# Peptides against a protein of PDB entry 5VZU, part 145

Target 1, 271 residues: chain A of PDB entry 5VZU
Amino acid sequence: GRTLEDIFHEHMQELILMKFIYTSQYDNCLTYRRIYLPPSRPDDLIKPGLFKGTYGSHGLEIVMLSFHGRRARGTKITGDPNIPAGQQTVEIDLRHRIQLPDLENQRNFNELSRIVLEVRERVRQEQQEGGHEAGEGRGRQGPRESQPSPAQPRAEAPSKGPDGTPGEDGGEPGDAVAAAEQPAQCGQGQPFVLPVGVSSRNEDYPRTCRMCFYGTGLIAGHGFTSPERTPGVFILFDEDRFGFVWLELKSFSLYSRVQATFRNADAPSPQ

## One batch from the design tools (peptide; made by RFdiffusion4, then SolubleMPNN)

Design b2_p22_2_s1 (from b2_p22_2, 7 letters changed)
Fold by OpenDDE base, seed 2:
Structure b2_p22_2_s1 (fold): chain B 271 residues (1-271), chain A 22 residues (1-22)
Amino acid sequence: as target 1 above (271 residues)
Amino acid sequence: MEKKLREEILKELRELFSLPPK
């Protein structure tokens, strides 16, 4: 059978070949595009900007994080052999918060998988319902011709009766004390651990998280073949760090803010 | 996407991410 070394060697050869192909394309024409930092808004979950990803064998991965109402987006600034620059590598739905279980149950990959797949199903249902409302609203403008169909009159009947007694039964309303969902104290980080069998390239991930959201990650074959979105978890650690759990890949990517200050990188004010 | 092609892409991605084989 192929040894683990043979598989690793074949993969390294393919990766080198792909990097060579992509690098050799630069011999023909380099197009430079200015990148603007997205403006910060008061309602943004964290300050938007450039983040350095640590995932895969590609080296330096840079992603622009931006906010779009109830959605966040990670856009690749650096391309790789699978996903070119300018593609949206992650999309986060800020409407769909994921509540992580206790630290013991966080180690169970099947529990995280269950939670994420339930949220994915809700998102799919909401998309189907919103699609039906948009479809039905267009159809009904057919001219209702006013045909005056006639007044038929009938009639009667009357009766009757009686008495039924006033049974007293004073069933005490059991005060179902609605367990007030204690507002998850926005300030204290929840203990965080990766599930067993989720690979992290960096063992030095934060052991506390502020909040988690449902998201989707872009995956593709070499040369951006058959691109698809897979379910995952966006994990906000702090103002400068977030993670993404790729559920189907059983992988974790850590992103850290690029601390470099760029002069004149602000988007021009919309005139 | 055909199931086979998805399995091939997921294999390549596991390799790219330096993930252990499944």
Scores: peptide ipSAE 0.022, ipTM 0.555, DockQ to the pose 0.463
Fold by OpenDDE base, seed 3:
Structure b2_p22_2_s1 (fold): chain B 271 residues (1-271), chain A 22 residues (1-22)
Amino acid sequence: as target 1 above (271 residues)
Amino acid sequence: MEKKLREEILKELRELFSLPPK
């Protein structure tokens, strides 16, 4: 019978052939674009930069992680037959934390799926509510015709009325101590395990995570056909490692920081 | 996207990721 290894080898050969066809079809006309590293901000969850990952059979994938307020983005630096370079492979919503269950319940894929789908529904509701407020404000200022209507002067009346008493009620200003949202303790890393039936190419993933967030991953057919966003979990392990769980694919991608220093890779300061 | 086309794409992607068939 075909082993999983045989299927993997056959599919790798098809991908290599596709990569060869795509690279050969452009008659060696390679357009080079300079990539600048994203600027680091104090509020960035980790230092932005280049990360190496393993996407399925594609081999070495390079993704640039960048932060955009309450969103993070993974941009493909390397393209593949499905998703070209420059596409946002992952979009992370840093407003929507995923709370992983205990280590025993983390093995249950259905539990992770429930948690992620509940967060996805909240994100959809917030997008619908925010869309309604932006729509109503363009009231038609119809042209107010400047009709000049006239002067009339009327006069008089003086009337008196009375006494209402100054009730002193000295309501003490209850110090609503705004419970300062305690800066989410950079707490001890939570024990982490992949759910049963989630495929990882590397069994050597970190067994503790700092934080998890809701996100979406880009999937497409060959030639970037029918691109769509699927729900997933961004997992921050440490300063140099993050993962993404592709919920619908039941796959895990591990990304590790590229330790190479690039000279002159910083974006030119906006003059 | 037609449900059938999505199922085909997800099948191809599972194969790409070396995931066990569903």
Scores: peptide ipSAE 0.021, ipTM 0.547, DockQ to the pose 0.543
Fold by OpenDDE base, seed 4:
Structure b2_p22_2_s1 (fold): chain B 271 residues (1-271), chain A 22 residues (1-22)
Amino acid sequence: as target 1 above (271 residues)
Amino acid sequence: MEKKLREEILKELRELFSLPPK
């Protein structure tokens, strides 16, 4: 039978050939687009920027991480045979934190799958509810023909009515049990391990993570055929590293910050 | 998406991620 190595080599040859065909096909019409780095905001989860993906046979994968209020986005800077450059490879919902279980239960893929799918269902419900509110609000702008209602008269300024007494009722101060806001343990990372049966390209991934969020990853066939979003987990390790668990693929992608400084990469100030 | 086409795409993506074929 074909070995995993044979399959990998055949697939690598196909990807190289596809890359060669794409590059050679477009050699006569290369359009260069300037990439602007998003400005850093104080409320950004980490500094936005370019990250190198360390997954699969694609070679060099560059993703731009950016923050958009309660959402983060990974945008492909490098295209691949499946997903062209400029596509949002990952979309992260920063409203939906994933709480990883203890290290023993983190090894259980079915437990992670359950947690992610429960969050997916909540996100779906919120989208349906918000879609109804946005739908109902648009229906009532029928053109109110402002018929000029006539100038009804300036009726008068009636009088002074009196001094009603201040009743003293000394309602006892109910003990507001200050629900101790558990101090957001923002600082201490939790132990992290990939579930059994999740493939990583390298076993060298951070064994501690700061926080996790629900997200979706874009998948497609060759030539961007039948693109769809699959559920996953965004894992923030540190300021310079994040991961994405592709739940359906049972795969993990590690991304590391590109440490290169780019001159003139800042977005032009809005004039 | 037809189930068959989705299975083919997921197969291709597993290969792409250097995952064992199912």
Scores: peptide ipSAE 0.050, ipTM 0.610, DockQ to the pose 0.518
Fold by OpenDDE base, seed 1:
Structure b2_p22_2_s1 (fold): chain B 271 residues (1-271), chain A 22 residues (1-22)
Amino acid sequence: as target 1 above (271 residues)
Amino acid sequence: MEKKLREEILKELRELFSLPPK
């Protein structure tokens, strides 16, 4: 049978060939775009910047992580045969936290799948409800023809008298102060393990994570055919590491911060 | 048609990620 090594070699040869075909076809028409590092904001989950992913036969992928209010985005800096550079490989919803179970239940792929799919359905419902409110608000600006209503004279409303009926002291029902469940301390890392049947390229991934969020990953066929968003889990390990679980692929991608300093990589201040 | 194409894309992506066959 083909070994994993044979499959890896065949696939590496195909990728090298595809890269060679792409370079040779575009050798005369290279468009260079300057990449700027996204500005850091105080409310950013971690410092934005460049991250290296080590997954698949491609070896090294570079992704730029950026924050956009309650969304985070991973933008491909390196393309692959399926997804070109400049595409948003992952989109993270920072409103929809994924709560991981204990380590025993984290090994169950069906449990993770259930949790993620329940969050996906909530996100879809919220999008449908918010779409209806935005639709109804625009319909009512029919042009109010300002017909000048004639100034009808203010009839003097008669002074109704002072009848001081004593308000009975209706006893205040004691406000049961619902003890606001203290937001679970975001600071302590929880134990983390990949579900059984989720493949990682390396078994050397962080065994603790800070928090997880619902996200979608971009998938496509060769040449960016039939691109679609699939559900996944963004996993924040620390300031310099995050992961993405591709639920449908049953795969895990680990991303680590690029520690290189780039001169003149800051976006020009908006003048 | 769509389901079959999705299965093909998912297969190619599993190969791309060096994932074991299903």
Scores: peptide ipSAE 0.022, ipTM 0.548, DockQ to the pose 0.528

Design b2_p22_2_s2 (from b2_p22_2, 6 letters changed)
Fold by OpenDDE base, seed 3:
Structure b2_p22_2_s2 (fold): chain B 271 residues (1-271), chain A 22 residues (1-22)
Amino acid sequence: as target 1 above (271 residues)
Amino acid sequence: MKEEERKKILEELRELFSLPPK
């Protein structure tokens, strides 16, 4: 049977060959595009920026994490033979938290799968409901030709003034103690473990997580053929580390912040 | 996407992601 080593060698040969073809086909003409770091906002879950991760046999990949209201995005800075640079490798829905079970039940892949698929179904329902409200509102107001109906003089009906005495029922204002929204406790990190049968390239992943969210990952064939979104879990470990569980792939990707400071990497302020 | 094509892509990607780190 094919060993993991055989598969690795075959796929590495294909990847090297594809990279050679792509670089040679254009006479080594490389187009460089300047990438700006996204501005940080106060409501950002963590500081946006560059993260390094390991994708499959492709080696070290760089993604840019950015926040867009209640969505987060991982954009590929490095392309691979399946997904080119500039594509959104992960899209995270910050409205849909994933609640991980206890550490014992986290080992069960079927339990994680159930939780994620239930959230996916809710997201699908919300998208269908929101699509119906946007469709009905553009009723064509055809031009109502305002025919000027003539002003008939409305007769002065007489002012009967009944003296209804207001009863002074002095209802005491019950102090509605505004339940102070307890500041979302920077939750003690929940113990974290990968489910059995989820492949990790790095066994040294963080064993505690802060928050998890529903998300989708982008998958495609070679040459970006048949691109599709697959369900997954975004796992925030800390300010500098996040993971993504690819549910259908049974795989985990760990991303760590690039600590390099870039001069003039900020977007120019809109003048 | 055809189901067969999707299945093939998922199988190829599972193999790629299951590979040990270099």
Scores: peptide ipSAE 0.358, ipTM 0.871, DockQ to the pose 0.514
Fold by OpenDDE base, seed 2:
Structure b2_p22_2_s2 (fold): chain B 271 residues (1-271), chain A 22 residues (1-22)
Amino acid sequence: as target 1 above (271 residues)
Amino acid sequence: MKEEERKKILEELRELFSLPPK
């Protein structure tokens, strides 16, 4: 069987080759693109900006976190051999909050998998329903040529009848005690642990989270071959840290805010 | 994507995520 060392050497050779191919393209022209920080909005879950994280074996990666109404986006600032710079590495649906179970059940990967896949199915259903409403609305503007076809008249008639017995049956209104949705205490962090069998490169991940959301991560082969979205969980720890659980990869990525203040990095005001 | 290609990409990525940074 392949040893972990053989696998490591093979991946390192591929990574060196990919880095060599990319760097050899620089011999003639370096293009610099200015990166602007997204403007902060009052409804943003946290301040948008640059975050540092680990994605695969490639070392330190930089992503830009931005908010787009009910969606959040992580855009790669640094590329890797699989996903180039400028790609949307994570997409978060802020409509679909994930409630984590108690700390004991959080250790169960199958429980997290169940919760995420149920949310994925709801998202898929909502997309199908919204697609049908947009399709049906276009079809009905056929020109109603109102041909005025005429008035025919008929007719009758009758009649019966009476009886009125007022059965009093006083059905007691069963107090459906609306289970008061306990206001999700937005201020108290929930205890957090990774499921058994989820790989983390950093054991020093936060053991308390504020909230979780359904999201998708981008995966691809080397050279951005066959790009696909895979389901995951966005975990907000605090103002400066979030995680992403890659469900199918059984892996966790931790992202921490880049604390560097950039002068004049604000997006130009829309003229 | 073909299922075999997807499986291969997922296996390669799992290996990349499981390996500690040396």
Scores: peptide ipSAE 0.340, ipTM 0.863, DockQ to the pose 0.481
Fold by OpenDDE base, seed 4:
Structure b2_p22_2_s2 (fold): chain B 271 residues (1-271), chain A 22 residues (1-22)
Amino acid sequence: as target 1 above (271 residues)
Amino acid sequence: MKEEERKKILEELRELFSLPPK
C-alpha cells in the first residue's frame, strides 16, 4: 500500500506542480486586488481581521474573518488547489451555539458528532420554514386592478355622550417573576480537548475555549470541482484565536490573528 | 455531486489533513 510518506510526496509534488502551473500561467498578467479589512463593530464576537491558519498539507492559509449580524464568515485570502481565493471557507451561524460536554465526553467523537448533527437538522428546519414564509408572501401580489371605488358620501356620525363611571377594580399586582437573565457567562472559558480521532496538525492548541458555534466548511476537489458545505464546529478560544472542527474530515484547523498592522487597509468610507 | 465523487474528495482531504508538515 502507499505509505503516508508516499502520499505526502505525491501530494507535495502535485501541489508544487499546480503552484508552478498557476504562477507560470499568470506570470504575464498578475491582477492585484486590494483587500480591505472589515470595520469593527461593537457587537462583533471578536475584532474582525486576518487570521493565519494551517489547512493540512497546503501549509499556511490566510483567512479574513468578518461578522454579518448573526453570521460570521471566513473568506480565503489565499487560494489552494481545491478552493480559490475569495471563497467562503467557513460560514458560522452565531444563532446556534454548541454546548460542549464535560472534558471526558469531549473525547468522544460520536458525542460531538451527535450534537453537531442535531444542530444541523435544526438549521435545515429553520431554512425550510423561512423558505415557506418567503414563498407564501410573494404569491399574493396579484395585480389588484385598482377599480375606482365610487365616492360614498360622508355620513355624519352623531356625537353621543359622556357617561364616565369609574370602575375601581383593584387588580392585584401579579408578581412578575423576573426571569433571572442567566448572566451571560461571557468571561470564563470551559476546558477544551479535541475528540479522539480528530487530527490536529499541532497538539499545541488552547485547552480552554470561550464558546462554540455551529458552522459549515467548504470542501471541493482539485480545480474547485463539486464544491460542498460540510458541517463543523467553530471554536472561539480568545480574541486572537479560533478553531474549526471539520466533522466529516475528523480534522481540526487552528487560526491565529495576523498581528501585522496594515496601513490603508480600512474599507473606503461609503460615498 | 455523485456520492462516489464526494467520497473520493473526502478521502483525499482526510489524507491532506492527516499529514503533518515536514
Scores: peptide ipSAE 0.370, ipTM 0.876, DockQ to the pose 0.515
Fold by OpenDDE base, seed 5:
Parts: structure tokens; sequence; C-alpha cells
Structure b2_p22_2_s2 (fold): chain B 271 residues (1-271), chain A 22 residues (1-22)
């Protein structure tokens, strides 16, 4: 039978060939766009920047991690045959923290799947509720045909009735206890292990994680056909490493900061 | 996406992710 190595060779050859075909077809149209590093903000979960990771069989991919309020985004800097450069390979919802169970229960893929799918359903409900408020406001600007309503007559101004006492209805302002967003405790990292049956290309992943969040990964067929978002878990290990568990793929991608100092990679200050 | 196409893409991607780095 074909060894896993043979299948890998054939598939890597196909991917190299595809990459070669794509690059060669675009050789005359290679527009080099300068990529600027996103500015760091004090509220960013970690310093934004370039990360190298494993995404599919294509080997080493580069993503830009950036923060957008309560969302984080991994943007592909390197494209692959499925997903071109500039696409958002991962989108992280920083409002939806994933609580990993104990180390024994972390080995159970079904437990992780349950937790992630429950969060996915909450995110879906929140999107539906927010969509209804935006929808009702636009409907009723039917053209009011300004039928000239006839000049009904000047009914007289009846008199100054008297001094109604101000009732001090001291409506206690209900303290909307703003659920104090527990400051993201830079807590002691928790023990981390991949669930059984989750494939990792790198067995040398961090065995302690700082925090996890719900996210979605982008999947597509070759040539970016039928792109869709699939549920996953963003795992922050440290300042320089994060992972993504692709739930439906049963796969893990590890991303590590590109330590290269790029001179002049900062966006020019808006003049 | 058609469910069959989705299934195929997921199978192809699972294969891609399962392959050890050379």
Amino acid sequence: as target 1 above (271 residues)
Amino acid sequence: MKEEERKKILEELRELFSLPPK
C-alpha cells in the first residue's frame, strides 16, 4: 500500500506544482504590496505581529495577528492553494472564553466539542438578536404621500390651570450591576494537552496554556471554492505562541512569533 | 456549499493536516 510518506510525497509534489503553476501564471503580475505591522494597543491580548504556523500540508505559513476590540484576526500573509493571501484564516471572539476542563477531561475530544458547540450556539443567538434590532428600523419609510390635510380651524387656547405639586417620585436608579468583566487574570497557566484524535504536526507544543477563546477558521476547496467558517479554539500559550484547534478537522495548528526585527515595518504615522 | 462537496473538502483537509511534516 502507499505509505503515509508516499501519500505525503505525492501530495506535496501536487501542492508544489500547484504553487509553481500559480506563481508562474502570476509572474508577470506579481504586485509586491508592503505589509505594515499593526500598531500595538494597551488592550491587545498580546503584541500583534507576524506568526509562523502550520496550516495544512503546505508547511510553514505566515499569518498576521491583529486585534480589533473584542475580536482577534489571523490574516494569511502566505496564501495556499485553498486560501489566498489576505484572507482571514482565523477569527477569534475574545468575548467568548473557552474554559478547558482538567487535564484528564481535556483528552476527551467529545468534551471539547461539547464546550465549543455550546459557545457557537451562544454566538449564533447573539448574532440573531443583534440582527433583529437593526432590521426593524429600515422598513417603514414608505413614501408618505403628503396628502394636504385640510386646514382644520384654530381652536382657542384654554386657560392657565393651576400649580400641580411636584410629586417627588424618587425612582431609585436600578444599579445595572455592570458585570465587572473580570480583568483577564494573567493567571497561572493551566496544564494543556490535545484531545485524543487531534492531529498535531508538531508534538512539541506548549503543555501549559494561559487562556482559550472561541474562534472560527476558514476552510475552502482548491482555488478558494466554497469558503466557509468552521468552529475552533484559539489557545494562547504565551506572548509569542498561540494555537488553533480546528474542531471539525480534528487538527491543531501551532503559531510562533516571527522574531525577526523588521526595520521600518511600522505603518507611517498618518500625516 | 453542498453537503457532499463539504464532506469532500473536509476529508481532503483532514488528510492534509494529518500528513507529518517531512
Scores: peptide ipSAE 0.361, ipTM 0.872, DockQ to the pose 0.526

Design b2_p22_2_s3 (from b2_p22_2, 7 letters changed)
Fold by OpenDDE base, seed 1:
Structure b2_p22_2_s3 (fold): chain B 271 residues (1-271), chain A 22 residues (1-22)
Amino acid sequence: as target 1 above (271 residues)
Amino acid sequence: MEKEKREKILEELRKLFSLPPK
C-alpha cells in the first residue's frame, strides 16, 4: 500500500515539477515589482505586514495582511501553480465575527460548518439588500430639466389664522431600561482546537484564539482556472499569528509574522 | 463549476497543501 511518506514524496515531486514548469514558462524573463508594506492604522486588528504560511509541499508561502476598514485581506506574495502572486488568497469580513462553541463542540466539523454557512447566508442577504438601496438611489437623479417657469408676482393675502389651544397631554416617559449589552470581553482568549477531519500540516498550532471572523479563500485549478471564493474562518491567535480554516478543503493554514525588518519598505507618503 | 471539475480542483489543492487524499 502507499505509505503516507510515498504520498508526500509523490506530491513533492509534482510540486517541484510544477514550480519548474512555472519558472520555465517565463523564459527567464522575471518581472520585479516593488512591494510596499501597508501603513499601520490605529484601528487595525493587528499590525499589517508579511506573514509566512507553513503549509503545502511548496514549503514557505508569503502573504501580506492588510486592513481596509471592516475588511482584512491576505495577498499572495508567493504564487503557487493554482493562485499566482498578487492575488487575494483570503478576504476577511471583520463585521461578521464567528463565535466558536466550547472546546468539545469545536471538534465537530458539522457544527463549525453550520455556523460558517449561516454567517455566509447573512452576508449574502446584506449584499442583496445593500445592492437594492444603492440601485434605487441612483435611479432618481433623472435630469430635472429646470424649465424656467416665469416668476408671476402673485399677491399678499394676509389671513389671520387663530387660537390653537395648548393640549397638555403629559404622556409619562416609560423608562425603557436599555439593557446595556455587556461589551463582549474581547480580551480573553478562548480555548481552540481544530475540528476532527480538518487537516493541518502539523499539530503545532496555538490552542487559544482571540477572535474569529467569517472570510473567503480563493481557490482555483492549475494555471488559475475557474477561480472561486470558498467560505472559511479567519482565526486570530495573537499579534503575530493567524489561521485560516478552508471549510470546503477541510484544511487549516497557519500564518506567522515575518520578523525580518525591511529597509525602505514603507509606502511613499502620498504627495 | 461542474461538480467533477470542482472535486478535481479540491484534490489538487489538497496535494498543494500536502493534505492526505480523501
Scores: peptide ipSAE 0.045, ipTM 0.608, DockQ to the pose 0.493
Fold by OpenDDE base, seed 4:
Structure b2_p22_2_s3 (fold): chain B 271 residues (1-271), chain A 22 residues (1-22)
Amino acid sequence: as target 1 above (271 residues)
Amino acid sequence: MEKEKREKILEELRKLFSLPPK
């Protein structure tokens, strides 16, 4: 039978050959596009920028992380045989925080799967509700024919009258139980472990995470065939590291900030 | 790697290098 090693070598050979075909097909007409780094905003979850990561069996990938209000995006700077450069490899919904269970239950893939799928269903419901509100709002702009309403006369302003009775009623101050805003535990990371059966290319991932969010990742066949969004978990480890758990693929990608400073990488000021 | 996928990759490489078909 084929060994796991044989399967791995054959798969790596396929990826190398596909990468070679893709690069060589474009050798005759390389279009260079300038990449601009997004400006940092105070409300950004972490500093936006370039991150290097491993995408499953693919080699080194460069992803740009950017923030767009309550959404974050990972955009491929490097293409691969499946997903070309410029595609949004991950989309993160910063409204939908994922609470990881205790470390024992984090090892259970089915528990993580349940949590993610429940959040996915909420996101779908919110999209349907917001789609209905946007749909109903467009229907009522029928052309109001501005029929010229005739100038009805200025009827006079009668002036009466003064009566001032000062009813005292001393309504008791209802104790506004200040809902104790649970202090945003912004500071202390929680213990983190990958679920059993989630493949990581390296076991060297951070064992503490700051927070997790629901997200979707882009998957496709070779040549960007049948592109689909798969559910996953964005894991913020620190200012320079994040991960993505691909739920359906049972895989984990770790991304680390590119520490290189780029001159002239700032977006042009809006003229 | 499925044999058919390998054969397809090799065919595309042959086209790329203007190699004669097998």
Scores: peptide ipSAE 0.014, ipTM 0.391, DockQ to the pose 0.034
Fold by OpenDDE base, seed 5:
Structure b2_p22_2_s3 (fold): chain B 271 residues (1-271), chain A 22 residues (1-22)
Amino acid sequence: as target 1 above (271 residues)
Amino acid sequence: MEKEKREKILEELRKLFSLPPK
């Protein structure tokens, strides 16, 4: 029978061929765009930059990690047959930390699935609540029929009534206790293991993680057909490594910082 | 998305990720 290895090899050949067809079709239309590295901010979870992914049969996948307030974004620098370059392969919600269980319970895929799906439901509720506040404000611009305002008469300016005393209504400024954003405790790394049945291309992944967050991964058919966001877990290992667990795919992608120094990769200062 | 179409996409993604078929 075909070995799993034979099936993988044949499929790798098909994907290489697809990649070759796509690249060759674009050979005459290659638009080179300069990519600038995002500026680092003090509040960034790690230094933004280029990361090499190990999750696809396409060999080298490069993503740009960038931070946008409480969101992180992985943007594809290298496209694949499913997801073109410039698409956001991962979107991370840094407000929604995933607490991994102990190492024994981390092996249970159903436990990870439960945790992620509970966070997904909270994110969905927050989006619905925030959508309602924005929706109610627009409704009541009924067409003001411009009825011609009849010229109502010049009623007289009655007189300067007197010195109303300034009532010192000392409205105590309600201390909006700014929920002190607990500084992202560089928590002691916790033991990390992939759940049973989550496929990794490389078993050589960090066995300790700093923190995890809820995120979504982009999935699509060939030619970017029917793109959708699926739930996952962003795993920060260290300053130079992160992972993404694709929950529905039962897959893990490891990303490692590209250590190459790019001269002149900084965005020109806005003049 | 139709269930069948989703399943097909997931199968192509499993292949893309070098995951075993279902």
Scores: peptide ipSAE 0.028, ipTM 0.579, DockQ to the pose 0.498
Fold by OpenDDE base, seed 3:
Structure b2_p22_2_s3 (fold): chain B 271 residues (1-271), chain A 22 residues (1-22)
Amino acid sequence: as target 1 above (271 residues)
Amino acid sequence: MEKEKREKILEELRKLFSLPPK
């Protein structure tokens, strides 16, 4: 019977051939564009920058992680036969934390799937509600024809003055101490394991995670055909490592910070 | 997207990710 290794080798050969066809179609016309590193902000979950990942049989992929308020984005720096460079491979909603269960229940893919799909439904509801408020406000101010209706002099009606003394019930404003949302404790990392049946190319993933968030990953056919967003989990391990669980693909991608320093990679200050 | 086209895309992606076939 075909081994998992035989299947892997055949698909890797097909992928190499596709990469060759894809790169050869451009008659060696390589367009170089300068990439700037995103500016870091104090509220960024981790320092933005370049991360390297292993993406299935694609080999080494480079993504740019950037923060945009309550959203994070992974942008492809390296393209592949499915998704060209410059596409947003992952979009993370930093409003929607994923609470991982205990280590025993983390092995259950159906439990992770339930949690992610419940969050996906909440995100969909919030998008529908926010879409309705933006629609009603453009009431047609029809042109009010300024008809000049005349100055009738209506009369002086009189001064009745009843003295009702309102009692000064000085109800002390109870200080509603706004429960300061305790800054999410930079707590001890939660034990982490991949669910059974989630494929990882590297078993050497971190066994503790800091935080997880709902996100979507971009998938497409060859030549960027039928691109769609699929649900997933962004997993923050540490300052230099994050993962993404592709729920529908049952796969895990590990990304590690590129430690190389790039001179003059900062975006020019807006003049 | 038609269900069959989606299933085919997901199958090709599983191959590319070196995931076991369903």
Scores: peptide ipSAE 0.034, ipTM 0.590, DockQ to the pose 0.544

